Peptides against a protein of PDB entry 5EG6. Designs and how they scored, part 94

Target 1, 151 residues: chain A of PDB entry 5EG6
Amino acid sequence: RLRSQTVSTRYLHVEGGNFHASSQQWGAFYIHLLDDDESEGEEFTVRDGYIHYGQTVKLVCSVTGMALPRLIIRKVDKQTALLDADDPVSQLHKCAFYLKDTERMYLCLSQERIIQFQATPCPKEQNKEMINDGASWTIISTDKAEYTFYE

## One batch from the design tools (peptide; made by RFdiffusion4, then SolubleMPNN)

Design b1_p26_4_s1 (from b1_p26_4, 13 letters changed)
Fold by OpenDDE base, seed 4:
Structure b1_p26_4_s1 (fold): chain B 151 residues (1-151), chain A 26 residues (1-26)
Amino acid sequence: as target 1 above (151 residues)
Amino acid sequence: GPLKSTELIFEGRTVLEAYEEAKKAS
């Protein structure tokens, strides 16, 4: 069980002309797997195992220990997020982070700030939502990072 | 390989900076 101060979703929006979340602060995370029924809060129970698309995760800043709200990690196909994919998450593949219990809000990098981006339903495919490039993330673990820079 | 729970991860667009910060924290 971990205790972490969770950043309000309000800070993921432009408010009063200011950006409250910086990409620099959220450059590195611990990603924790949660139960699907885990409630939002400063305390949460971390589960073991490999993370699959569609599962609930917590991202905790490796430096400050602050956490983002609960997210659902989703598979990305081009500029769409898949709603029903459930295979294991592969590193270096593009992912999207849906903010749980929102109306299609995804973590998005815009103007070097972390914001929420509202995905648009895909009219032709009910299992997909259209996202922008900023909402598509490439995840690299420490071992992959070491390989990338120190091979 | 597959992503594990409690894995330290970096966003690909800022990997170098994030990695350096993570090393300082650990």
Scores: peptide ipSAE 0.366, ipTM 0.670, DockQ to the pose 0.027
Fold by OpenDDE base, seed 3:
Formats: structure tokens, sequence, C-alpha cells
Structure b1_p26_4_s1 (fold): chain B 151 residues (1-151), chain A 26 residues (1-26)
């Protein structure tokens, strides 16, 4: 038996030089497409084109310039991340951010904190990993910020 | 529509519960 839990909507944000999850403010981030063989670093080469699931990306705060490590953007199906999806990424679709070259670590909200959450292998489907709700993100363009939100 | 390099907002949901075993991403 599980007790009732309260859910809070939060936004990825940079404050005081750190990433956090804010319920009051949203951060604006550039999503940069990288080559699959791009190494980790503050300087990187950006590719042109539409972003597809499975590709390597960098998220950079438009205000502070703070960046997360290299991520692989993955499609989300319910509470699973798809490992082999490669279709184009669209706004308002749920996605997960796998921390590249880790053991199933995903970018995740935990209250006000941004954490790494280790996904569990899906026993029935090798092309899926089980994630929690905090590791599922909704992407919204800044031009829609005043009118669009997702809960 | 499909995404290219642009300014984006990332929204998520969290359960208001402490997780001591979690690692910081940043």
Amino acid sequence: as target 1 above (151 residues)
Amino acid sequence: GPLKSTELIFEGRTVLEAYEEAKKAS
C-alpha cells in the first residue's frame, strides 16, 4: 500500500551558478546538436539540422552560459525511455535526457534538485529503460512560454 | 513541429519527497 503523494510542476533553471528545479521561474536554454563522436568539453562543434531522438545534444543556459554534460535525447513512452527511436523531436512531446557514457543515468527532477536517476533495464523489452516521472521532460519553445504549459 | 537549435523551456514534474540516494547532475 502506497500513501498519497503531492506532485509539483517545475522548470529547469540556473540560479547561483547551479542547475535547479524552480516552480517560480523557467530557464531559457539553447539545445545544440552535436556529432555522436564529439568529446565532452565547454567548447564544442554544433551541427545544423533538425534534432532526432538518439542524437547527442548540449543544453546551454541562454543567460548564464551554464551547460549540462553531453546528453542523448531519447523518446519517452509512458514511463520508459526508448533506446532505438530516431524520429524527429517535437515540442510538447515528452523526452528523456540520458547522460552520455553513463550507466543508464538520466537527467531528473527531485523536488528543487536536478539529479541523475539510474534507469532500470526493462526485462521484457531490451530497447527500453524504465524511468521515473521526474526524468520525463516536456519541451516548450520560449515564444510559447506565455501561453503554453504542460502538466 | 520538429526542433532545431532554438531557445527552449524544459518542464518536468516531481513528487515532493526526499531521495537521499540520488546523485546531483550538476
Scores: peptide ipSAE 0.516, ipTM 0.833, DockQ to the pose 0.055; fails the geometry check
Fold by OpenDDE base, seed 2:
Structure b1_p26_4_s1 (fold): chain B 151 residues (1-151), chain A 26 residues (1-26)
Amino acid sequence: as target 1 above (151 residues)
Amino acid sequence: GPLKSTELIFEGRTVLEAYEEAKKAS
């Protein structure tokens, strides 16, 4: 089991610019796979294996050890998050981070602010939710950190 | 390649750092 300091979800709803982000600065995180039934908390059990879309993960800051609440990593197709994709997560492919047990809330960058963005259901495609570009993330491993990365 | 559990990853928008900063400010 690992212990981290989980950022309260109350912060994720703050409007007015409390969450600053920069596309020119990088954040390094550990991505931990959890069981689907793992409860929310600062202490959690990390599972081994390759991460698949639809699985529950924890993002932990490599520097401070602070973590976000449990997330479900979802595959992104254009501006939609796929709800039923379950293939392995590939680096450099776009993904979305759904806040687990929320009403379609995703991590989103909006005007250099980190917010929760509520996805819109797709009436014609029940397996998809509409997200904006800010809710689409690209992940790279440390072996690629030698290169400058911009979306 | 595929992501493995407990891999160290990077993203360019410093998500957690922003949250940490906000937490300290609140």
Scores: peptide ipSAE 0.319, ipTM 0.665, DockQ to the pose 0.040
Fold by OpenDDE base, seed 5:
Formats: structure tokens, sequence, C-alpha cells
Structure b1_p26_4_s1 (fold): chain B 151 residues (1-151), chain A 26 residues (1-26)
């Protein structure tokens, strides 16, 4: 069981013309797998094992120890987030982080700030939501980060 | 490879900078 300080969603969007979370601050996380029925809170029980798309996760900033609200990690296909993918998450593949229990809100990088981006439904594809490039994230583990550089 | 629970991860756009910050926090 871990303890963290969860940042409310109000800090994950532009409020009054100001950004409240930087990409530098939120660039490195511990990712924790949770049960689907885990409630939101500063304390949470971490499950072990490999993370699968569609599962609930907590991202904890490696620097500050602050956490984002519960997220669902989703697979990305081109410019869409897949809603029904459930295979294991593969590093170096693009993924999206859906803010749990929101109206299609995803973590998004915009002008070096982390914000919420509302995905657009795909009328002809019910299992997909349209996201922008900023909402697509490439996950790299620590060992790979030592040898990987992205501009 | 597959991603495990409680791994330290970085977003690809700022991997190197994030890694350096994580080392400071260790």
Amino acid sequence: as target 1 above (151 residues)
Amino acid sequence: GPLKSTELIFEGRTVLEAYEEAKKAS
C-alpha cells in the first residue's frame, strides 16, 4: 500500500490562462497497477504483474511523489485511442492515458505543459476515440532511457 | 518489452531530461 498526494484534475488544464503542470515535472513516473474497483485517494493498493491496456493505473511523479488521478492506459492506433484493447502494454509503443470517470479526457502535452484533452468519438468505430498527437505517449523504462534519445 | 507494475517510466519526448531528474530524486 502506497501513499501519495493526488493532484486534482483542475491542475491538468488551462485555468485562467495558466498551466499548472509542466512536462518536465511530469516527465518521469512510477506506474502502479490498481484494481479496477480501487477508489480514488492518496492511499492505494498496488497490484503486481504486467500492465495490460484497459487497466487502471496510478502515475506517481518520481521527483515530487505527487500522483495524478486514476488513469486507464489505452492502446493507440494512429490518431485514435482504442477502448477495447486488453493485451500487455509494450514499451516504445504509443499509448494514451484516459482520466478515469471523465468525459473522454486524456493526458496531453501542449506547449510543454500537461493538460486534459477531450477526445472526439468515432461515429463509425465505437471502439475508438480520436486523440491528438499530444495525447499520444511513448513509454520508456529506466534501462532503455539510459541509451535512448528523442528530440 | 512488456511493462510491469511499479516500473519507472519516461515519456519519449523528454526521456533524457526526465531520467536525470529521476536520478536526483533517487
Scores: peptide ipSAE 0.360, ipTM 0.663, DockQ to the pose 0.027

Design b1_p26_4_s2 (from b1_p26_4, 14 letters changed)
Fold by OpenDDE base, seed 4:
Formats: structure tokens, C-alpha cells, sequence
Structure b1_p26_4_s2 (fold): chain B 151 residues (1-151), chain A 26 residues (1-26)
């Protein structure tokens, strides 16, 4: 597996018009399910239904309206992203966000920065690619934030 | 619970050397 050195817990946040990783504040984001053929842009059509791994999603800051590029949400197994998992996404489970139409680039936090991290192919397992801990995220619904943070 | 289009928080753990690795890779 790729070398990984976890420092602290951080949250995706928008500050000063930029995405960053905050240890003090968390951003609220809407996750929107998109069609697989949805084009990149500020305007998009949202699909109904449960979000499954492998599907295309948009993350939009609920306060500023700033959005990340189209992402494919992928299941995580330890430090690997599964390429063919398609079961429903569950909250509090680890996931990774592949930047759609890139060469294995994943949404990753590095200290205070949000970056793209390139995953490494897994030769022995064609359905997996290796990520680091910074590219592994936990999804928490805002309605359950208090419970999650204080349990 | 299964996830639908909703408002959420994204929590992660920072990796100190992730930026340099990404810079080399791409």
C-alpha cells in the first residue's frame, strides 16, 4: 500500500472562496446524484434515488454554492478504492471521491489543503487502486452531525 | 442508513505528505 501518515481529523470547508481542510469548522455540502452522462458545469440535473458506489455526484457548499467537479463516489477497502463496487452508499462508511475523467485522481486532504491525489493501480487486483488515508472520507449527514460528533 | 441526495459533512484525516506525492504523480 501507499505510504500514509495521518496527522489529524479535518473537515471539508469553504473559506475565502476556496476549499480547504479545517480542523475547527466543517462545511455543509449537498451531495447530488447525477446521471452518468451529465456534463461538467455550474448547472446540472439532479437524479432521485439512493446513491450507489460508482455513481456520479456533485458536492455543493450549502452556504456559498461553490461546487467541486463531478465526482464518482467509490467504496474503500482499507487503503484501496474499489472500482466496480455498486452497492448503496452508507453513511459513516469510508468512501473515496474520484475526480471524473481524470487519471485516477482522488479528492484528498493534505494538512489544510484540499488536493488531488493520484491513486496507483493495484497489479494483483484489477478492480482496485491504491489510495492514501487522506483520500478516504467519512460521510456524515448534517441531521446526525451532533450525534456523531458527541457520541 | 442508505445515502440519498442530502446535506452532509465530509470528515477526513490529513496526510502530511499527500501534496508532495500528488505533485510527483501528476
Amino acid sequence: as target 1 above (151 residues)
Amino acid sequence: MPLKSTELILKGKTVKEAYEEAKKAS
Scores: peptide ipSAE 0.491, ipTM 0.814, DockQ to the pose 0.050
Fold by OpenDDE base, seed 2:
Structure b1_p26_4_s2 (fold): chain B 151 residues (1-151), chain A 26 residues (1-26)
Amino acid sequence: as target 1 above (151 residues)
Amino acid sequence: MPLKSTELILKGKTVKEAYEEAKKAS
């Protein structure tokens, strides 16, 4: 149970050479679609096309060039990440970023920190994993930032 | 709108209880 007083909107941001969650500033990140067999590294090949849930992506800060490890973008339903969803990703829909090749670790914000949160299996639903609300992200394109933040 | 490789902003919500149950991602 999460009380409203503990809820804070935060944005992924890079400061001081670290990823953090800022309530005042937002970072601009490139999301790159990768092949499923793309290896981890600073250099990677970007694929063309629409990003679908279940695909491998790379998040790179447009300012610093700092990147997160390879992620699998997953669809979110309530407080669960869907493991088998493969439809196109849409902006403004909630998504989760699974750290590829980890034991159910998801990109998560906690206060000002960006952490890895371990999802728990859903005993009744094998195609879902329980995630924290902090592991649920909303994607907003930068070209719509002015409209979104300055309405 | 369908998403392609592009520049974006990631927005989320803080969960206080998650802090002690996870490790730093970066």
Scores: peptide ipSAE 0.507, ipTM 0.822, DockQ to the pose 0.065
Fold by OpenDDE base, seed 5:
Parts: sequence; C-alpha cells; structure tokens
Structure b1_p26_4_s2 (fold): chain B 151 residues (1-151), chain A 26 residues (1-26)
Amino acid sequence: as target 1 above (151 residues)
Amino acid sequence: MPLKSTELILKGKTVKEAYEEAKKAS
C-alpha cells in the first residue's frame, strides 16, 4: 500500500475563476453523464440514467459554470483505481476522476490546489493503477452537505 | 445511494507529497 501523508479534509471549490481545494467552503457541482464519444468543449449533450464507473462525465460548478475537462469516473479500492469496474456509482464510496485522454492523470487535491496526479501502473494487477489519497474523492449530495461538513 | 446526473459536492484529503510536487512544477 502507498504511504499516506494526509493533511486535512478539503472540498472542491471555485474561487476567482479557478478550481481550488477549500477547507472552509464547498462548491456545488453538477455531474453530467456524457457519451463516450463526446468531444471536449464548453457545450455538450447530457445523457440520462445512472452513472456507472468507466463512463465519461463533466463536472460543472453550479454557480459559475466553470467546468473541468472530461473525466472518467473510476472505482477506488484502497490506494488503487480500478480500470475495469462498470457497476453503478454510489454516493459516499470513494472514486477517482481520470482526466480523459491523458497518461494516467487523475484529479487530485494538494493543499489548496487542484492538480493532475499521475498514477503508477500496478505490475501484478493490470486492471489497477496506484493513486494517492489526494486523488480519492467522496461524492456527497448537496442536501447532505451540511451534515457532512460538521462530522 | 446510486448516482445520476445531479448536483453534488466533492470531498477529499490533501497529501503533503502531492503538495511538494505541485510546488516544483509551478
């Protein structure tokens, strides 16, 4: 297992037109399911239905409209991202966001910054990539945000 | 609870190692 040196709990947030990791505020984001062949851009078509691991999604700030690049949501097992999981995504379970069409880059928080962190292949497990704790996210509905913030 | 296209928040934990790497790359 990877060495963990976590510092604090943070939330994805938009401040001054930039994504950052805040310990004081959380951002509200829409997660949109996209077609696998959807191109990168400001405009996109949203699909209906439950989101499954391995699918392409867009995260858009509900307030500012700022969006991250296309992501593939992946299941997390301990310190690894699963590459072949395809079951429905559930809240409160850890997930990782692979930056689509990159070399194993994952959405990662580092102190107050949001960065891309390169995962390491698992030589013995071809269906897994090693990620750090900063690349593991917990999805929480906005109606439960207040309770979660104070826990 | 199953997830569909909806509004949510994303919670995570920051890591010192990633922070140091970010500083070097900035």
Scores: peptide ipSAE 0.485, ipTM 0.815, DockQ to the pose 0.040
Fold by OpenDDE base, seed 1:
Structure b1_p26_4_s2 (fold): chain B 151 residues (1-151), chain A 26 residues (1-26)
Amino acid sequence: as target 1 above (151 residues)
Amino acid sequence: MPLKSTELILKGKTVKEAYEEAKKAS
């Protein structure tokens, strides 16, 4: 398994026109469910309903409007991303964001930077890809943020 | 708690190995 050493908690944030990982500020992002066949672009059609692993989503900063490329939200098991999970996404559980149409690139934080981390295939488990801890994210809805943070 | 299309916060943890890898690549 890939070795990773965590340093501190960081939040996805937009500053100075760029995505970054902040230890002091957190960004609020709208997660939009898209059709699997939705093309990349600034304009997109949003679907209603619960988001499931394996589905295509868009993350848009609620303040700046800056968006990441289309992502596939994937379930995380330890340090692996599951490629075939399709159950509903639950808050507070770890997930990974695969950059759609890339070669196993995942949204990852590296200190204060947001990078693309290339997952390593699992030869013996074709339904899994090895990621590092920086590519594992915890989702917290803003309406539940206070409850979660002050537990 | 199931997730709908909504406003959210994304929390993660920094990884030293990822940082070093990125620095070498740049």
Scores: peptide ipSAE 0.494, ipTM 0.816, DockQ to the pose 0.040

Design b1_p26_4_s3 (from b1_p26_4, 12 letters changed)
Fold by OpenDDE base, seed 2:
Structure b1_p26_4_s3 (fold): chain B 151 residues (1-151), chain A 26 residues (1-26)
Amino acid sequence: as target 1 above (151 residues)
Amino acid sequence: SMLKSAPLEFKGKTVLEVYEELKKAS
């Protein structure tokens, strides 16, 4: 089970103080659980506990301390993101990061760049959205539970 | 616990571009 902690994510890394996207390199990020009603801001409150699919999270670069906008972590099944899955997040499973309060925008690796990819609604299943492989992420824990903040 | 960050709402930009913009603003 995944908790608020430092994790390594595929496709993202920091080298020489610069943000880089790579399919071969790994970056260390803090993943933090937020309350569902937490607003976007320069400061945010981290919630303790196990992260479940469907919950709101923050990704913070372990080097720069900079954070991405609020994300909803969603379970991935083949080439679809599940909208209503709520079981605990497993580090061994692929996941997708939905940009909260957007029109089906997900973090995606495309040609060594991280972009926003708009998922396509699944006509036959309202609880699924179609994503591409670049929007499927894997989280590997670094066994670190420290916090980093940006001044 | 409380963490500080530099979030940015964006549309039509890559995450990389957003990250670089945040870096410059810091």
Scores: peptide ipSAE 0.023, ipTM 0.480, DockQ to the pose 0.052; fails the geometry check
Fold by OpenDDE base, seed 1:
Structure b1_p26_4_s3 (fold): chain B 151 residues (1-151), chain A 26 residues (1-26)
Amino acid sequence: as target 1 above (151 residues)
Amino acid sequence: SMLKSAPLEFKGKTVLEVYEELKKAS
């Protein structure tokens, strides 16, 4: 189970004041749980407890302090994001980060760049959205607020 | 099926400004 803490996110890192991705680099971020009704802003109130799928989170770079807009962390099943999953987030499972208040936009790695990817509705499964592999992320808990390279 | 995407660019902007840009790109 995942709590508000420092985590390592594959590929995601901050460089030159911008969010970037690298196939060889992991970025260290604080993941903070927010209330569902928390408004967007640089300042926010962190909620206690385990993070569950469907909840609103903030990813804050442990080095620069830069934060992404509010995200909803969603469970991933194969090539789909689940819209109604609410079980605790596990490091062993892939997740997707929906950009809150967007038209199915997800945080995505594409050619080592961070982009927003628009998911496609599943025609026969209303509780799922089609995403690509780049929109599927792995979170690894860490006590280190450092970027790490993997080869 | 065509898929829509847009780059995430901060360029020193605040979180709110980035959010607004993301909304426009959606």
Scores: peptide ipSAE 0.080, ipTM 0.610, DockQ to the pose 0.806; fails the geometry check
Fold by OpenDDE base, seed 3:
Structure b1_p26_4_s3 (fold): chain B 151 residues (1-151), chain A 26 residues (1-26)
Amino acid sequence: as target 1 above (151 residues)
Amino acid sequence: SMLKSAPLEFKGKTVLEVYEELKKAS
């Protein structure tokens, strides 16, 4: 199971002080569990415990300390993000990163760039939002604290 | 424990700022 630790995130890496995406490379990041009521800021309090879907997390570059804004990690089922899943995050399953307090914006890979993709509400299922393949990510734990590329 | 971080930026703007701009344009 996943907890606050160093992980490799597919398609993410840092170059020139900015986040970039690659279809062939993995970046090394810290994923940190936050309290649900944690506010956005340059400093944040990390909570202990296994990460569950629906919880708030921070992705921090293992080298530079650069971080994305608060994200909610959500379970993915086919082409949809599940809004009510709360089981422990599995590294073997794809996940989606919802930008917290946005209008259905998800972290997305598009043409080797990181963008925000707006999910579409699922008409038949209110507990799901439709996302694209670029908004599905895989997290693999690593024992390395150093920034590493996986090609 | 408390950790320090820096926000993600696109073209000199944070992701949140980019979002706000996109929201205004929509």
Scores: peptide ipSAE 0.024, ipTM 0.541, DockQ to the pose 0.099
Fold by OpenDDE base, seed 5:
Structure b1_p26_4_s3 (fold): chain B 151 residues (1-151), chain A 26 residues (1-26)
Amino acid sequence: as target 1 above (151 residues)
Amino acid sequence: SMLKSAPLEFKGKTVLEVYEELKKAS
């Protein structure tokens, strides 16, 4: 298990056992791959393998162990989330975290606050959803041992 | 590149805040 970081102008960290939003501080989270049919819960079965876009994941705070609801990690192209991308996730790519089983809700950083942002469907491109910049994340791994990156 | 399950560090708000926001929507 390796640490990953979020880059860009958005931030997520843990301080004193609490979650805080800060542009100056970093928090560590575990990203866990789940089966697509995994039910929501605090306890979940982690799937082995590399994470691909479109798959269901759990983000767990490395300090508190608290987990976010199930997310689908999606590839980002400019200001759109791709719904059908399935290639391996790379820290060189921006990603979006879709809140599973919601109406296009994505994790978004807004004014040092994590919120849910509702993406707008793309009428002419049904395989894309429009997101704002705050919903686009860059994952940085602190240890490349568990990652294969192509620069 | 392929990403395995790994710890992620996020700069900014904590997972708890995200969790709380998501709970409000649930």
Scores: peptide ipSAE 0.126, ipTM 0.722, DockQ to the pose 0.094; fails the geometry check

Design b1_p26_4_s4 (from b1_p26_4, 13 letters changed)
Fold by OpenDDE base, seed 1:
Structure b1_p26_4_s4 (fold): chain B 151 residues (1-151), chain A 26 residues (1-26)
Amino acid sequence: as target 1 above (151 residues)
Amino acid sequence: MPLKSTELEFKGKSVLEVYKEAVEAS
């Protein structure tokens, strides 16, 4: 069991055909593991197994079915995204979603809107790039309620 | 505990609204 930890107060959800971040509403999403060579599209092949950092995933709204472009889930260390981490993704641990095949673009929350944030390379650490707090996310499983978090 | 490919809830300071246009453009 993961120990309790503080999480942000913004929640990802879909409203009006757009992805939003709300302080009032939660959004449930399917996170689908894809093959590294999976092409972009509305239809995709889902892999079984545990998700590891560095793998390609699809986030799909459980209600509307709306999906984001292919993402690479990356481990977060403080205010940096790790480019070479490959250990299993754990709940409540911070992560970042890199827009696959972009120039360091990450899903980022800015006020109530989700934007693309361009990470800044770390000159002295090639395996890291700097992100802002808005690009750091916490994952909570919908079927595992044994974990406790604080706002 | 490691995460499986399943339904999850996300909490953070980011929102996906901008990406609908990105998906359509891609």
Scores: peptide ipSAE 0.084, ipTM 0.595, DockQ to the pose 0.062; fails the geometry check
Fold by OpenDDE base, seed 2:
Structure b1_p26_4_s4 (fold): chain B 151 residues (1-151), chain A 26 residues (1-26)
Amino acid sequence: as target 1 above (151 residues)
Amino acid sequence: MPLKSTELEFKGKSVLEVYKEAVEAS
């Protein structure tokens, strides 16, 4: 018996008024930095500056204008989200989107759908939460990256 | 490259690894 590995890439997009993930379809989004004390709502004030891990952001679909709830962008180390990382967010680096004011809920891909996944605390590492692979995302600028994938 | 709070368009991607087994015919 031989083992083979396949990599399946999923892209965040909007379809039918909902957020989805697809291996074939993708959407462009705006990422907006918010103040830490910004309230939830369809209207929000965008803050200038570099986005750092731990800060509050809004993801807005460039086509439909639909936005996710306020998120805290967190750095990812393997299968864990770092709670205390505060360095600048870089493209191509793995990140997780914590739904603000929830009990460890993260934006997650599950069977081509976007859901909330509850992270598990790390007893031995208080600054980390365990997430699944579906909750790990990579941000790539539309003007900087070209992707080709195949089965 | 660091991200700025500008109207920067991006793609959100998640990479999943799937394992499958094949029977060696030799």
Scores: peptide ipSAE 0.045, ipTM 0.521, DockQ to the pose 0.021
Fold by OpenDDE base, seed 5:
Formats: C-alpha cells, structure tokens, sequence
Structure b1_p26_4_s4 (fold): chain B 151 residues (1-151), chain A 26 residues (1-26)
C-alpha cells in the first residue's frame, strides 16, 4: 500500500457567531489560564502565569468575545497527544486541545469546519493518544503575524 | 518563547496533512 501526502494550512476565525476555518481569514484569540477545578461557563476566573501542557485554558475571540469550552492544552509528538507532558507551552510548537471532561475529544479541523475528533488510545503507550493531523495546532503571537510556519 | 496568560494574543493555525492511499496493481 502506498500513500500520497498533501499539506493544507487553515486559520481559525469567528464569523456569524460560529467558529470557522479559512485559508485567507484568521482571528486573534486570547488564551486564558484557568484553575484545574474551574467549572464551565460564560464567565470564568483567569489565573496569571505561564501556561504549561496539561493545564486548563479558555480560547476567547478578541473581537466577538466568543469562547470555546474549557480545553486542556496537550503536547503533540508526531501524530500523538501526550497525556503527561507538563513543560511550558512555546509558540510555534505543535499542540492539541482536548475538550475537558470528554472521552478523548479534541478540537479538529475538517475541511472548512471545526469539529471534535475522538482520539484512539495507544495500547502500548498509556501516556499517548493517537490524533489526526487536523487536531494538531500551532499558536503564533499576533506580534509575529507575518511569520509563516512550515514543517 | 513560552505562552503567558492575559498578556498575549494569538492566531491559531492548523496544518492538515491529507493522506491518499492506493494499492499498486501487480
């Protein structure tokens, strides 16, 4: 069996009250650190400090104020999400957003839609879950909006 | 550099790799 590979870059943005993906438009977001025991809601208490993998975060659109549900930001190694990584999150490093309190659901890009993708457990590696490429994200600071990331 | 809460704005990008599988005829 042979495989062909195609790479597509898409950007997350908000339009018409919904989250969308676009090849041309992109949105600016605040990433807020939350307490591990913070409950879901429109209003939430933000913690100060550097964000580490494994911590709970909120993504909020800087223009509309719309927010995604609580997420756990996880480190990505190839096509797997690491469950026990806890080092600081760095820009331009791949990450995955686990939807908190779900059964392995991750924020995922599928064509032009933002969906939930269910990761598959790794039987031989308990600290890893298999994700698809659409569930791998790169965070870029707005002060470097002109920078383009290539693998 | 590390990400810090409440100080920085970010743009989210997803790099999607699509694989198409084919079986060669033999």
Amino acid sequence: as target 1 above (151 residues)
Amino acid sequence: MPLKSTELEFKGKSVLEVYKEAVEAS
Scores: peptide ipSAE 0.033, ipTM 0.512, DockQ to the pose 0.025
Fold by OpenDDE base, seed 3:
Structure b1_p26_4_s4 (fold): chain B 151 residues (1-151), chain A 26 residues (1-26)
Amino acid sequence: as target 1 above (151 residues)
Amino acid sequence: MPLKSTELEFKGKSVLEVYKEAVEAS
């Protein structure tokens, strides 16, 4: 089991091969796969295997170990989150992070803050929810040295 | 290529407010 940490809000960036605190630049989080029936808590069990869209994950700060609540990683198509996609998550594909057990709340970047954004149902397509650009994230492998940012 | 658990990297911030709000709403 891994234990979640509660620390002050920090922004991280990579400089000189190490993470440093920043108020403007990106940090890195590890994504841990959980069982679908895993309960919320400070301690959680990480499972092995390939991560698929629709599965429950934990985001853990690579430096401090601070963890966010349970999330469901969902595939993004343009400005919509797909509710029924279940294919494997691939590098450099866009995704959205639904906060589990909420009413369509997604992790969203707004200015210099990470907030919760409520997605809007898509009446014509029941398997989609409309999100904004700030709720769309790019995933990379931990061994890649790529840098991304949101404008 | 598909990525395994613990092999993905997410760019973002360590945000306590999101955690706090989610816990309070649960």
Scores: peptide ipSAE 0.045, ipTM 0.560, DockQ to the pose 0.087

